# Peptides against a protein of PDB entry 2Q3Z, part 125

Target 1, 272 residues: chain A of PDB entry 2Q3Z
Amino acid sequence: YVLTQQGFIYQGSAKFIKNIPWNFGQFEDGILDICLILLDVNPKFLKNAGRDCSRRSSPVYVGRVVSGMVNCNDDQGVLLGRWDNNYGDGVSPMSWIGSVDILRRWKNHGCQRVKYGQCWVFAAVACTVLRCLGIPTRVVTNYNSAHDQNSNLLIEYFRNEFGEIQGDKSEMIWNFHCWVESWMTRPDLQPGYEGWQALDPTPQEKSEGTYCCGPVPVRAIKEGDLSTKYDAPFVFAEVNADVVDWIQQDDGSVHKSINRSLIVGLKISTKS
Target 2, 254 residues: chain A of PDB entry 2Q3Z as posed
Amino acid sequence: YVLTQQGFIYQGSAKFIKNIPWNFGQFQDGILDICLILLDVNPKFLKNAGRDCSRRSSPVYVGRVGSGMVNCNDDQGVLLGRWDNNYGDGVSPMSWIGSVDILRRWKNHGCQRVKYGQCWVFAAVACTVLRCLGIPTRVVTNYNSAHDSNLLIEYFRNSEMIWNFHCWVESWMTRPDLQPGYEGWQALDPTPQEKSEGTYCCGPVPVRAIKEGDLSTKYDAPFVFAEVNADVVDWIQKSINRSLIVGLKISTKS

## One batch from the design tools (peptide; made by RFdiffusion4, then SolubleMPNN)

Design b2_p21_1_s1 (from b2_p21_1, 8 letters changed)
Fold by OpenDDE base, seed 1:
Structure b2_p21_1_s1 (fold): chain B 272 residues (1-272), chain A 21 residues (1-21)
Amino acid sequence: as target 1 above (272 residues)
Amino acid sequence: KKELIIDESAPYFKFTIIHYP
């Protein structure tokens, strides 16, 4: 989780699991220096360098910073996300084979955002950075991953009596989503929440005003402790949201359809 | 009946599952 430089990232769907080889390359020349630059350009450092540096001994703090800095939202972060299949002015997310080239491009172009990333790219870069900083980290793939936008732990779809989807389709389920888990103690929490912590660098929802997510104890998610910082409800919903299918009648009334069971979330951790 | 509506952005894409009575 710190020493391995090559591995696999799992993709596809729950029924058709795929994987790609990935070079994390945390020990390649200059990569550690780039990771330190990443810390030195983060908004908290720019606001108060002394305070930021004093907190870098905390993997909780560093993990949260990295989750925010791997995406370029809100800061001089590494990657710009794009999902519309229009990648002509950059590199297709599907073309990347490792984190090293991405990080080097970012640094060599004056910390300009690299085009483009999607979830596994964000996760893989975060994994490299965290490993460089001495934090044991692995990439996690979650199949049938929910994106809950209103923190109600529900993915709600509305349709009319004819089955036509109505209104906003913002709440969606992904075929798969990737994030990272990092091993750390949690002195900021009650005893028992040490161990794997989920961090999500893909810009999905803001946490405390920044596109970042976690760290949140995997144990808290498993046990349904949604009060645990950071972002427990969101991460919980990714792996265990309920899907509600509403039927709206012509009179405006709504009722739940009789649905077959739908399983949200099937998590696979890095095996290599 | 179960219908899968896919917003294709391979390999990472969104989908909606619609259940019909």
Scores: peptide ipSAE 0.025, ipTM 0.640, DockQ to the pose 0.056
Fold by OpenDDE base, seed 3:
Structure b2_p21_1_s1 (fold): chain B 272 residues (1-272), chain A 21 residues (1-21)
Amino acid sequence: as target 1 above (272 residues)
Amino acid sequence: KKELIIDESAPYFKFTIIHYP
């Protein structure tokens, strides 16, 4: 989890699991220096360097910073996400074979965002950075991963009487989604929440004003303790959201139906 | 009747299942 430089990232679907090889390369030349630069350009450092540096001994703090800095949203982060198959002005997310080239490009171009990433790229780069900083980390793939936008633990679809989906389809389920889990103690929480912590570097929702997610204890998610910082409801929804169909009748009445045909969440944690 | 609607953006895509009466 900290020493392995090569591994696999799981993709595809729950019914047809795929994987790609990935070179994390946390021990390759210059990578540690790049990770340190990443910390030194984070918004918290720029705001108050002394305070930021004093907190870098905390894997909780560092994990949250890295989650935010792997994406370029809100800061001088590493990767720009793109999902529309228009990658002509950069590198296709599907073309990357490791984190090293991405990090080197970022640094060599003056910490300019690298084009482009998707979830597994974000997760893999985060994994590299966290491992480089001495935090045991693994990439996680969740099949049928829900994206809850309104923090209600529901994926809601509005339909007319004919079954046609109405309105915004922003709350959707992905065939798969990748994030990372890092091993750390949680002195900021009650005892028992040490262990694997979920962190999601893909810019999906803002947490305290920044596109970052976690760390949240995996135990808290398993036990349904949604009061646990950080971002427990969001991560919980990714792995265990309910799908709700809202059927609007001609008279304007709305009927709620829970869709149990689609099982949200099938998590695979990598061994290396 | 069930229908699976997929918004494909390979390899990462969104989907939903619609139930018709």
Scores: peptide ipSAE 0.059, ipTM 0.652, DockQ to the pose 0.071
Fold by OpenDDE base, seed 2:
Structure b2_p21_1_s1 (fold): chain B 272 residues (1-272), chain A 21 residues (1-21)
Amino acid sequence: as target 1 above (272 residues)
Amino acid sequence: KKELIIDESAPYFKFTIIHYP
């Protein structure tokens, strides 16, 4: 989880699992220096360098910073996400074969955002950075991954009486989603939450004003402790959300149906 | 009857499953 530089990222669907090879390359020349630059350009450092540096001994703090800085939302982060298949002015997310080229491009262009990333790219770069910083980290793939936008632990779809989907489709389920899990103690929490912590660098929802996610104890998610910082409800929803169909009748009445046939979440944790 | 609606992103895409009574 720290020493392995080559690995696989799982993709596809729950029924048809695919994988791609990935070069994490955390020990390649200059990569550690780039990771340190990443910390030095984060908003917290720019606001108060002394305070930021004093907190870098905490893997909880560093993990949260990295989750925010791997994406370029709201800061000088590494990757710009794009999902509309228009990648002509950059590199297709599907073209990347490792984290090293991405990080080098970012640094060499004055910390300009690299175009483009999607979930596995974000996760892989985060994994590289965290490993460089000495935090045991693995990439995780979750199939049928829910994106809860309103923190209600539901994925809500609206449709008319004919079954036609209506309204905002912002709350959706991904065929797969990738994030990372990092091993750390949690002195900021009650005892028992040490171990694997989920961190999500893909810009999906803001946490405390920044597109970041976690760390949240995997144990807390498994036990349903949604009060545990950070972002437990969001991560819980990714793996456990209920799907709700709202059926709008012609008279304006609405009927709620909870879909139990669709199982949200099938998590695969990598060993390398 | 089930209908699968898929967004344009690949291989990472959003989808909706609509269940008809």
Scores: peptide ipSAE 0.068, ipTM 0.678, DockQ to the pose 0.070
Fold by OpenDDE base, seed 5:
Structure b2_p21_1_s1 (fold): chain B 272 residues (1-272), chain A 21 residues (1-21)
Amino acid sequence: as target 1 above (272 residues)
Amino acid sequence: KKELIIDESAPYFKFTIIHYP
């Protein structure tokens, strides 16, 4: 999980799993230096360099920083996300084949955001950076991945009596979503939460004011302990939200229907 | 309660959370 530079990222859907080859390249020339630059331009370093540096021995701290810095939201981060198929002024997310070119472009252009990324690109770059910094990390793919926007553990759709979706306010379920899991101890938590920790660098929701997510113990998610830091409810919802259709009748009555046809949360983690 | 069921298959691990009453 630290030494492997080549791997696969799983995509597609639960019924039709696909994969792409990916060059993580954490040991290629200059990549470590770029990862250190990433740490040196993070908002916490800019605010208090001494405090930031003193905390870099903590994989919990570093993991959270990297989660925030892989996306360019709120900071001088690496990647700009885009999902609307308008990539003419950059590189299509689907064209990337490794993390090295992305990181080199970022550094060589004065730490300006690279266009463009989507979830697997964010996850793969985060994986490269974390491995480079000595943190065992793997990419994870979650099929039927929920994006809970209001922290209620529900994915809600509003429909009329004819089954038509009303308005533009619909919470999302991705066919797949990628993030990373990193191995670390959790001295900041009660005993028993050491091991794999989920981190999500895709800018979906703010955590403590910044587009970052985790680390949260995979065990906490497994056991449904939503009280543990960081961002347990959000990550839990990604893998275990209920899908609810709110049906509005002409008479003004509303009722909910749970869609059991779509099972949220089929997580695949690589062994490499 | 909720339980995460692990189905290990090379080259990946599959996880599913199941709800129990």
Scores: peptide ipSAE 0.022, ipTM 0.482, DockQ to the pose 0.030

Design b2_p21_1_s2 (from b2_p21_1, 11 letters changed)
Fold by OpenDDE base, seed 1:
Structure b2_p21_1_s2 (fold): chain B 272 residues (1-272), chain A 21 residues (1-21)
Amino acid sequence: as target 1 above (272 residues)
Amino acid sequence: KKELIIDESAPYYKFYIKWYP
């Protein structure tokens, strides 16, 4: 999880799992230096360099910084996300085959955001950076991944009496979503939460005012401990959200049903 | 029977799943 430079990222759907090869390239020339630059341009460093540097011995702290800096939201981060199929002024997210080119482009252009990324690109770059910094990290793919926007652990579908979906689709389920898991101790938590920690660099929701997510113990998610920092409810919902159908009748009455037949979350962890 | 189907309107590689009753 640190030494392997070549790997695969899982994509597709739960029924049709596929993968793409990816060059993480954490040991390629100049990549470590770029990762250090990433740390040195993070908002916490710019605010108080001494404090930031003193905390870099903590993989918890570094992981959270990296999750925020891989995306360019709120800072001088690496990647700009785009999902509208208009990539003519950059590189299509589907075109990337490794993290090295992305990181080099970012650095070589004065830490300007690289266009463009989507979840697996964000995750892969984060994986490279974390590995460079000596943190064992793997990319994970979650199929039928929920995006809970209002932290109620529900994905809500609004329908009329004919079953037609209403609303703006603010809360949805993705065919797949990627993030990373990093191995670390959690001295900031109660005993037993050492091990794999989920980190999500894709800008989905703000955490403490910044588009970042985690680290949160995978164990906490598994056990349903939603009080565990960071961002346990959000990550929990990605893999465990209940799907609720809100059905409006002709008379204006509304009833709900929880769809037990829908399985949210099928997580696959990479072995390399 | 409820069915999960792809959001055909999604113009991206990653797409939303629609759930229909």
Scores: peptide ipSAE 0.244, ipTM 0.741, DockQ to the pose 0.048; fails the geometry check
Fold by OpenDDE base, seed 2:
Structure b2_p21_1_s2 (fold): chain B 272 residues (1-272), chain A 21 residues (1-21)
Amino acid sequence: as target 1 above (272 residues)
Amino acid sequence: KKELIIDESAPYYKFYIKWYP
């Protein structure tokens, strides 16, 4: 989880699992230096360098910083996300084959955001950075991954009486989503939450005002402890959200149906 | 019958899933 520089990232769908090779390259020349630059340009460092540096001994703190800095939202982060298939002014997310080129491009262009990334790219870069910083990390893929947008642990679809989807704020389920899990102790939590921690660098929702996510103990998610920092409800929803159909009749009446036939979440953790 | 519909705004490689009755 630290030494492996080449691996695979799982993609596709639950029924048709695919993978791509990926060069994490955490030990390639200059990559560690770039990771340190990433820390030195984060908003917390810019605000108070001494305080930021004093907290870098905490993998919890560093993990959270990295999750925020891998995306360029809110800061001088590495990657700009794009999902609309319009990549003519950059590099298609599907074209990347490793983290090294991305990180080098970012640094060489004065920490200008690299175009473009999607979830597996964000996760892979985060994995590289965290490994460089000595934090055991792996990429994980979750199939049928829910994106809870309103923090209610539900994926809600609004429909009319004919079953046609309505509304502009329909919550979504990804065919797959990638994030990382990092091994660390959690002295900031009650005993028992040491081990794998989920971190999500894809800019999906803000956490404490920043597009970042985690770390949250995988155990907490498994046990349903949603009070556990950071971002337990969001991560929980990614793997466990209930799907609700809201059916609005012509008379204005609304009916609720929970679709339990659709299973949200099938997580695969990489072993390399 | 529930129908899986691919979000056309997303690339084929990664997409949102929408379910219709």
Scores: peptide ipSAE 0.142, ipTM 0.733, DockQ to the pose 0.048
Fold by OpenDDE base, seed 3:
Structure b2_p21_1_s2 (fold): chain B 272 residues (1-272), chain A 21 residues (1-21)
Amino acid sequence: as target 1 above (272 residues)
Amino acid sequence: KKELIIDESAPYYKFYIKWYP
């Protein structure tokens, strides 16, 4: 999980799984230096360099920093996300074949955000950075991935009395989403939560004021321990949200229906 | 009924599930 430089990223849908080859390239020339620059431009370093540096021995701390710095939201991070097929002023997310070119572009342009990324690009770059920093990391793909926007572990669809979806208020389930899992101890938690930790560098929701996510023990998610740092409810919802239909009548009454016909979450972890 | 819809304005190049009566 540290030594492999080439791999595959899974995409598509649960019924039609696809993959693309990806060059992580964590051992290519200059990549380690770029990863160190990434740490040196993070907001925590800029605020208090001594404190930041003293904490870099913690994979928990570093993982959370990397999760935030791979996206350019809130900071001088690496990638700008875009999803509207208007990529003329940059590089289409679909065209990337590895992390190395992205990181080199970022560094060579004075840590200017690289255009553009989507979830698998964010995840792949995070994987490269974390591996480069000595943290065993893998890219994971979750099919039927939920995006809980209000922290209630539900994907909610609002309907009128005729059953018509009120789209502006409905939450989303994606065909697939990518993030990373990193192997680390969790001395900041109760015993037993060492092992794989989920980290999500795609800017979806803010965590403690920053677009970052995790680390959260995969075990905690599996066991439903939503009190575990960091962002357990959000990650739990990605893989195990319930779908709820809200039927609103003209008189203002609301009826709830839980729909089990769609199962949220089908996670595939890479072996390398 | 479940239907997969492509939302080009969504923050992901992804399909999302939309339910209809």
Scores: peptide ipSAE 0.218, ipTM 0.723, DockQ to the pose 0.055
Fold by OpenDDE base, seed 4:
Structure b2_p21_1_s2 (fold): chain B 272 residues (1-272), chain A 21 residues (1-21)
Amino acid sequence: as target 1 above (272 residues)
Amino acid sequence: KKELIIDESAPYYKFYIKWYP
């Protein structure tokens, strides 16, 4: 996982799986230096450099920092996300073919945010950085990926009397979402949670005030241990949320219906 | 049975899945 520099990222939909080639390039010239710069401009370093540096031996700590720094939300992070198909003032997320160019652009422009990224770009860059820092990491694609916005483990659709989804109020399921899994021990947790940890660098929800996510043991998600640090409920919901329809009638009454036809989550873990 | 609908309101690569009755 650390040694592979080229791989594939899965995209598309559950029924129509696609992939793109991606150059992670964690061993290319200057990439390690850029990763170190990334650490040196993170908010925790700026607040207390000594404390931050003392914790960099922890893949748990570093993973969480990287999750936050790959996106430019809240800090001098690498990528600015955009999803509205208006990319004229930057690079379309669909145009990237590797992490190296992104990281070099970021560094060469004084750690200015790179325009633009979406989930697979965030994940791929995070994967590069984590691998560069010696943390075994892989990109993960989850099809029918839920975005739980209110931490209730449900994807709630609000519908009018005609059955039309009220998009402004409804939570959404993505055709696919990408994040990373990193291999690490979890001395901060009870025994047995070592192994793959989910980290999500796409700025979706704040975790402890910062747009970051994880690390959370994949085992915890599988076993439904939602008390496990970090962000277990959110990650759990991405792969296991139930779908609920709230149907408002003409008289203002609301009917709750559980949608059993759609199963959230089809996760594909890669070796690259 | 609900129908799975692709959100075509915006041409982004990543898109929302919607269910309609």
Scores: peptide ipSAE 0.274, ipTM 0.744, DockQ to the pose 0.047; fails the geometry check

Design b2_p21_1_s3 (from b2_p21_1, 10 letters changed)
Fold by OpenDDE base, seed 4:
Structure b2_p21_1_s3 (fold): chain B 272 residues (1-272), chain A 21 residues (1-21)
Amino acid sequence: as target 1 above (272 residues)
Amino acid sequence: KKELIFDESAPYYKFHIIWYP
């Protein structure tokens, strides 16, 4: 999980799984230096360098910092996300074949955000950085991945009386979503939560005011312990949200439609 | 019957799942 520099990232759909080759390149020349720059430009360092540096021995702390810094939201982070298929002023997310070029571009342009990323790009870059920093990490793909926007563990979408989806009021499910899992101890938690921790660098929801997510023990998610730091409800919802379909009338009244059961989430981890 | 309704994002899509009798 630390030594492998090439791998595959899974994409597609639950029924039609695809993969792309990816060069993580955590040991390529200059990458470690770039990772250190990433740490040195993070908001916590800028606020209190001494405190930030003193905490860099903690993979929990570093993981959370990296989760936030891989995206450029709220800081001088690496990647700008874009999903509208308008990539003419940058690089299409589909064009990337590895993390190294992205990180080098970021550094070489004065830590300016690189255009553009989507989930697998965010995850892959995070994986590279974390591996470079000595944290065993793998990319995870979750099919039928829920994006819970209101922390109720439900994916709620609304339709009018004609069956038309009200997108502005509806939460969404991704055909696939990627994040990372990192192996670390959790001295900040009760015993037993050491092991794989989920981290999500794709800017989806804010955690404690910053677009970051995790680390949260995979075990906690599996066991439904939603009180566990960090962001357990959000990650839990990604892999295990219930779907609710509402029918909304013109008068504003709503009722739940009769629907079949759906299990959200099919997780596949990058093989190391 | 299940229908997937995708948004305009690419290459990976947010979608809704609609079930029909």
Scores: peptide ipSAE 0.040, ipTM 0.724, DockQ to the pose 0.054
Fold by OpenDDE base, seed 1:
Structure b2_p21_1_s3 (fold): chain B 272 residues (1-272), chain A 21 residues (1-21)
Amino acid sequence: as target 1 above (272 residues)
Amino acid sequence: KKELIFDESAPYYKFHIIWYP
């Protein structure tokens, strides 16, 4: 989980699992320096360098910083996400075959955002950075992943009386979503939450004002302890959310049609 | 009955789940 530089990222669907080869390359020349630059340009460092540096001994702190800095939202982060298939002014997310090129591009262009990434790209870059910093990390693919925008553990879809989906109001679910899990102790939590911690660098929702997510103990998610920092409700919803189908009538009234729990059928982690 | 409505975006697929009684 630290030493492996080559691996696979799983994609596709639960029924049809695909994988792509990926070069994490955490030990390639210059990558460590780039990771350190990433830390040195993070908002917390810029605000108070001494405080930031004093906290870098904590994988919890570093993990959270990295999850925020892998995306360029709110900061000088690495990747700009795009999902509309318009990649002509950059590199298609599907074209990347490793983290090294992405990180080098970012650094070589004065820490300008690299275009473009999607979830597995974000996750893979985060994995590289965290491994480079000595934190055991793996990429995780979760099939049928929900994006809960309001942290109510409900994925809500709206449709009119004719069954037409109101996309502007409907929350999204992904055929697959990727994030990372990092191994660390959690001295900031009650005993028993050491081990794998979920971190999600894909900019989906803000956490404490920044597009970041985690770390949250995988155990907490499994046991439904949603009070556990960080971002337990969001991560929980990614893997297990109730799906609500709302029907909106012409008068603006809505009624619940069906409420079903969506449970992820399969989670796959990269092999070390 | 479960119906998935996909918004195709390779390699991701955003989809809505519509449940019918």
Scores: peptide ipSAE 0.029, ipTM 0.636, DockQ to the pose 0.070; fails the geometry check
Fold by OpenDDE base, seed 2:
Order: structure tokens, then C-alpha cells, then sequence
Structure b2_p21_1_s3 (fold): chain B 272 residues (1-272), chain A 21 residues (1-21)
């Protein structure tokens, strides 16, 4: 989880699993320097360098910083996300074959955001950076499935009488989604939460004002401890939820069409 | 409660999320 530089990232669906080769390249020339630059341009460093540096001994702190800096939201982060298939002014997320090129482009262009990334790209770059910084890390892919089970989360979407979906804000449930898990102790938590921690660098929701996510113990998610920092409810939502499909009539009345529990049907870690 | 937009054409789904204690 530190030494492997080449691997595969899993994509597709639970029924049709695909993978792409990926060069993480954490030991390639200049990559460590770029990772250090990433830390040195983070908002916390810019605000108070001494404080930021004093906290870099904590993989919890570093992991959280990296999750925020891999995306360019809120800062001089690495990647700009785009999901609308309009990539003419950049590089299609599907075109990337490794983290090294992305990181080098970012650095070489004065830490300007690289266009474009999606979940696996964000995760892979985060994995590279974290590994480079000595934190054991793997990319994980989750595939969703619906089951009749209990959840602490309810996901609802609305359709009109014509079946057209309606909504206001954007959070996502992916056919597949990638993030990273990093191995670390959690002295900031109650005993027992050491081990794999989920971090999600895809800019989906702000955490404490920044598009970052985690670290949160995988165990906490598994056990449903949503009080555990960081961002346990959000990460839990990525893997477990009840889904409700509402039909809204012209008169404004609504009725439930579908009610089901959604869980991650399959989880796969990065493999070489 | 978080409100989300569903798009069937995208490689993702958007939902409203309600968290219960």
C-alpha cells in the first residue's frame, strides 16, 4: 500500500466490473517535491505556516489536508472535476493513465488546476500523494445495490406526473464511486478506531467549510457510528441509504412510488 | 436534510438525503 506504483482502479458496475491500469508513481522523480508543494500551498499553511507544519506529524491532519487539496475547490488544489462530457478545453478524465502526469502538470503550470478529474482520478491522485507522504493508502471502488435493509439515511428524489426527475441541490450516488482508505491510528477518537480510514477527495460536500472528507474509521461506518469524526454521516451515505421515489402530481400532491434500501453491493481495493 | 438532483443520463444519481439519529 506504499511501495506499489502501478495498479488497477476498478470501475463499471457490480454486474459488469471493469478496471483501468493506473500508474501511481509515488516514487518517480520530483513527485515527493510536488507533494510537499501541495502541502505548502494549502490554506492552513498560508494562514499559519508554523501551525500547519507542527500538525503534519499527524496522518489524520495530513489526510484531511490532502483530501481537500486534491480537488481545486476552495484552494489551489490539483484537479477540477467535471462530469458533463464537455472536456474540450482540457483532458478528459477518461484519458488519464496515472497520477504522475497530473501532478507534474499541476506543478509546472504554477499550481493551476488540472482539467479534468472524476472520482477515480481524484482518488488515484490522493492515493499517490498519501503514499508519497508515507501513509499506507489504497483506492477503493464501491458499487451500489438496493436491498430491503434498515438505514439511518433516507435518500429521496421526486418525479412529476410525466416521470421527469426534479431536485434542487447536487449530491451524488454513483453507479460506482472511488475514494481512498488510509491506515492510521486515531488518537483523537475513542479506542478501537485505528486502522483503515476513509478519505474522499472528490468534491461532493464541504466539511468544515472545505471540500474535503475524512478521515473516518471504516469500522465506524461499518458499525453505524455516525458521530465519529470526520464526516461519518456523509461517508455512511455513500454506502448505505434508503431510497424513496416520490411522484408529484400537478396539484402538488405526492405519493411514494419506490422505497428501498441502498447499500454498497461490492467494495474493491486497488490491486496491482 | 440535503436536497439533490437526479440525472439518469449521468454516471450518477442525485437524491435528497435525510439523516436520522
Amino acid sequence: as target 1 above (272 residues)
Amino acid sequence: KKELIFDESAPYYKFHIIWYP
Scores: peptide ipSAE 0.031, ipTM 0.580, DockQ to the pose 0.061; fails the geometry check
Fold by OpenDDE base, seed 3:
Structure b2_p21_1_s3 (fold): chain B 272 residues (1-272), chain A 21 residues (1-21)
Amino acid sequence: as target 1 above (272 residues)
Amino acid sequence: KKELIFDESAPYYKFHIIWYP
């Protein structure tokens, strides 16, 4: 999980799984230096360099920083996300074949955000950076992945009395979503949560004011311990959310329409 | 009946689920 530079990223849908080859390239020339630059331009370093540097021995701390810095939201991070098929002023997310070119472009342009990324690009770059920093990391793909915006573990649809969808449709389910899992101890938690930790560099929701996610123990997610830092409810919802339909009346009252279930989540982890 | 409505932005598809009586 550290030594392999070439791999595959799984995409598509649960019923039609696809994959693309990806060059992580964590040992290519200059990549380590770029990863160190990434750390040196993070907001925590800029605020207090001494404190930031003193914490870089912690994979928990570094993982959280990397999760935030792989996206350019809130900081001088690496990638700008875009999903509307308007990529004419940059590079289509579909065009990338590895992390090395992305990181080199970012550095060579004065840490200017690279256009553009989507979930697998964010995850792959994060994987490269974390591996480069000596943290065992793998890319994971979750099919039927939910985006919970209000931390209630539900994907909610509101309808009027005629069955028409009303209101904000921001809570959604994706055909697939990618993030990373990193192996680390968790001395900041009770015993038993060492091992794989989920980190999500795709900007979806803010965590403590920054677009970042994790690390959260995979074990905590599996066991339903949603009190475990960081961002357990959000990650839990990605892999296990319920879909609820609400009927809204003219008077503003709402009631649950019928009991419905949708199986959210089918996680595939890379073996290298 | 369950129907999935796609927000067509390949390859990252977003789903809305419509239920009919």
Scores: peptide ipSAE 0.024, ipTM 0.563, DockQ to the pose 0.069

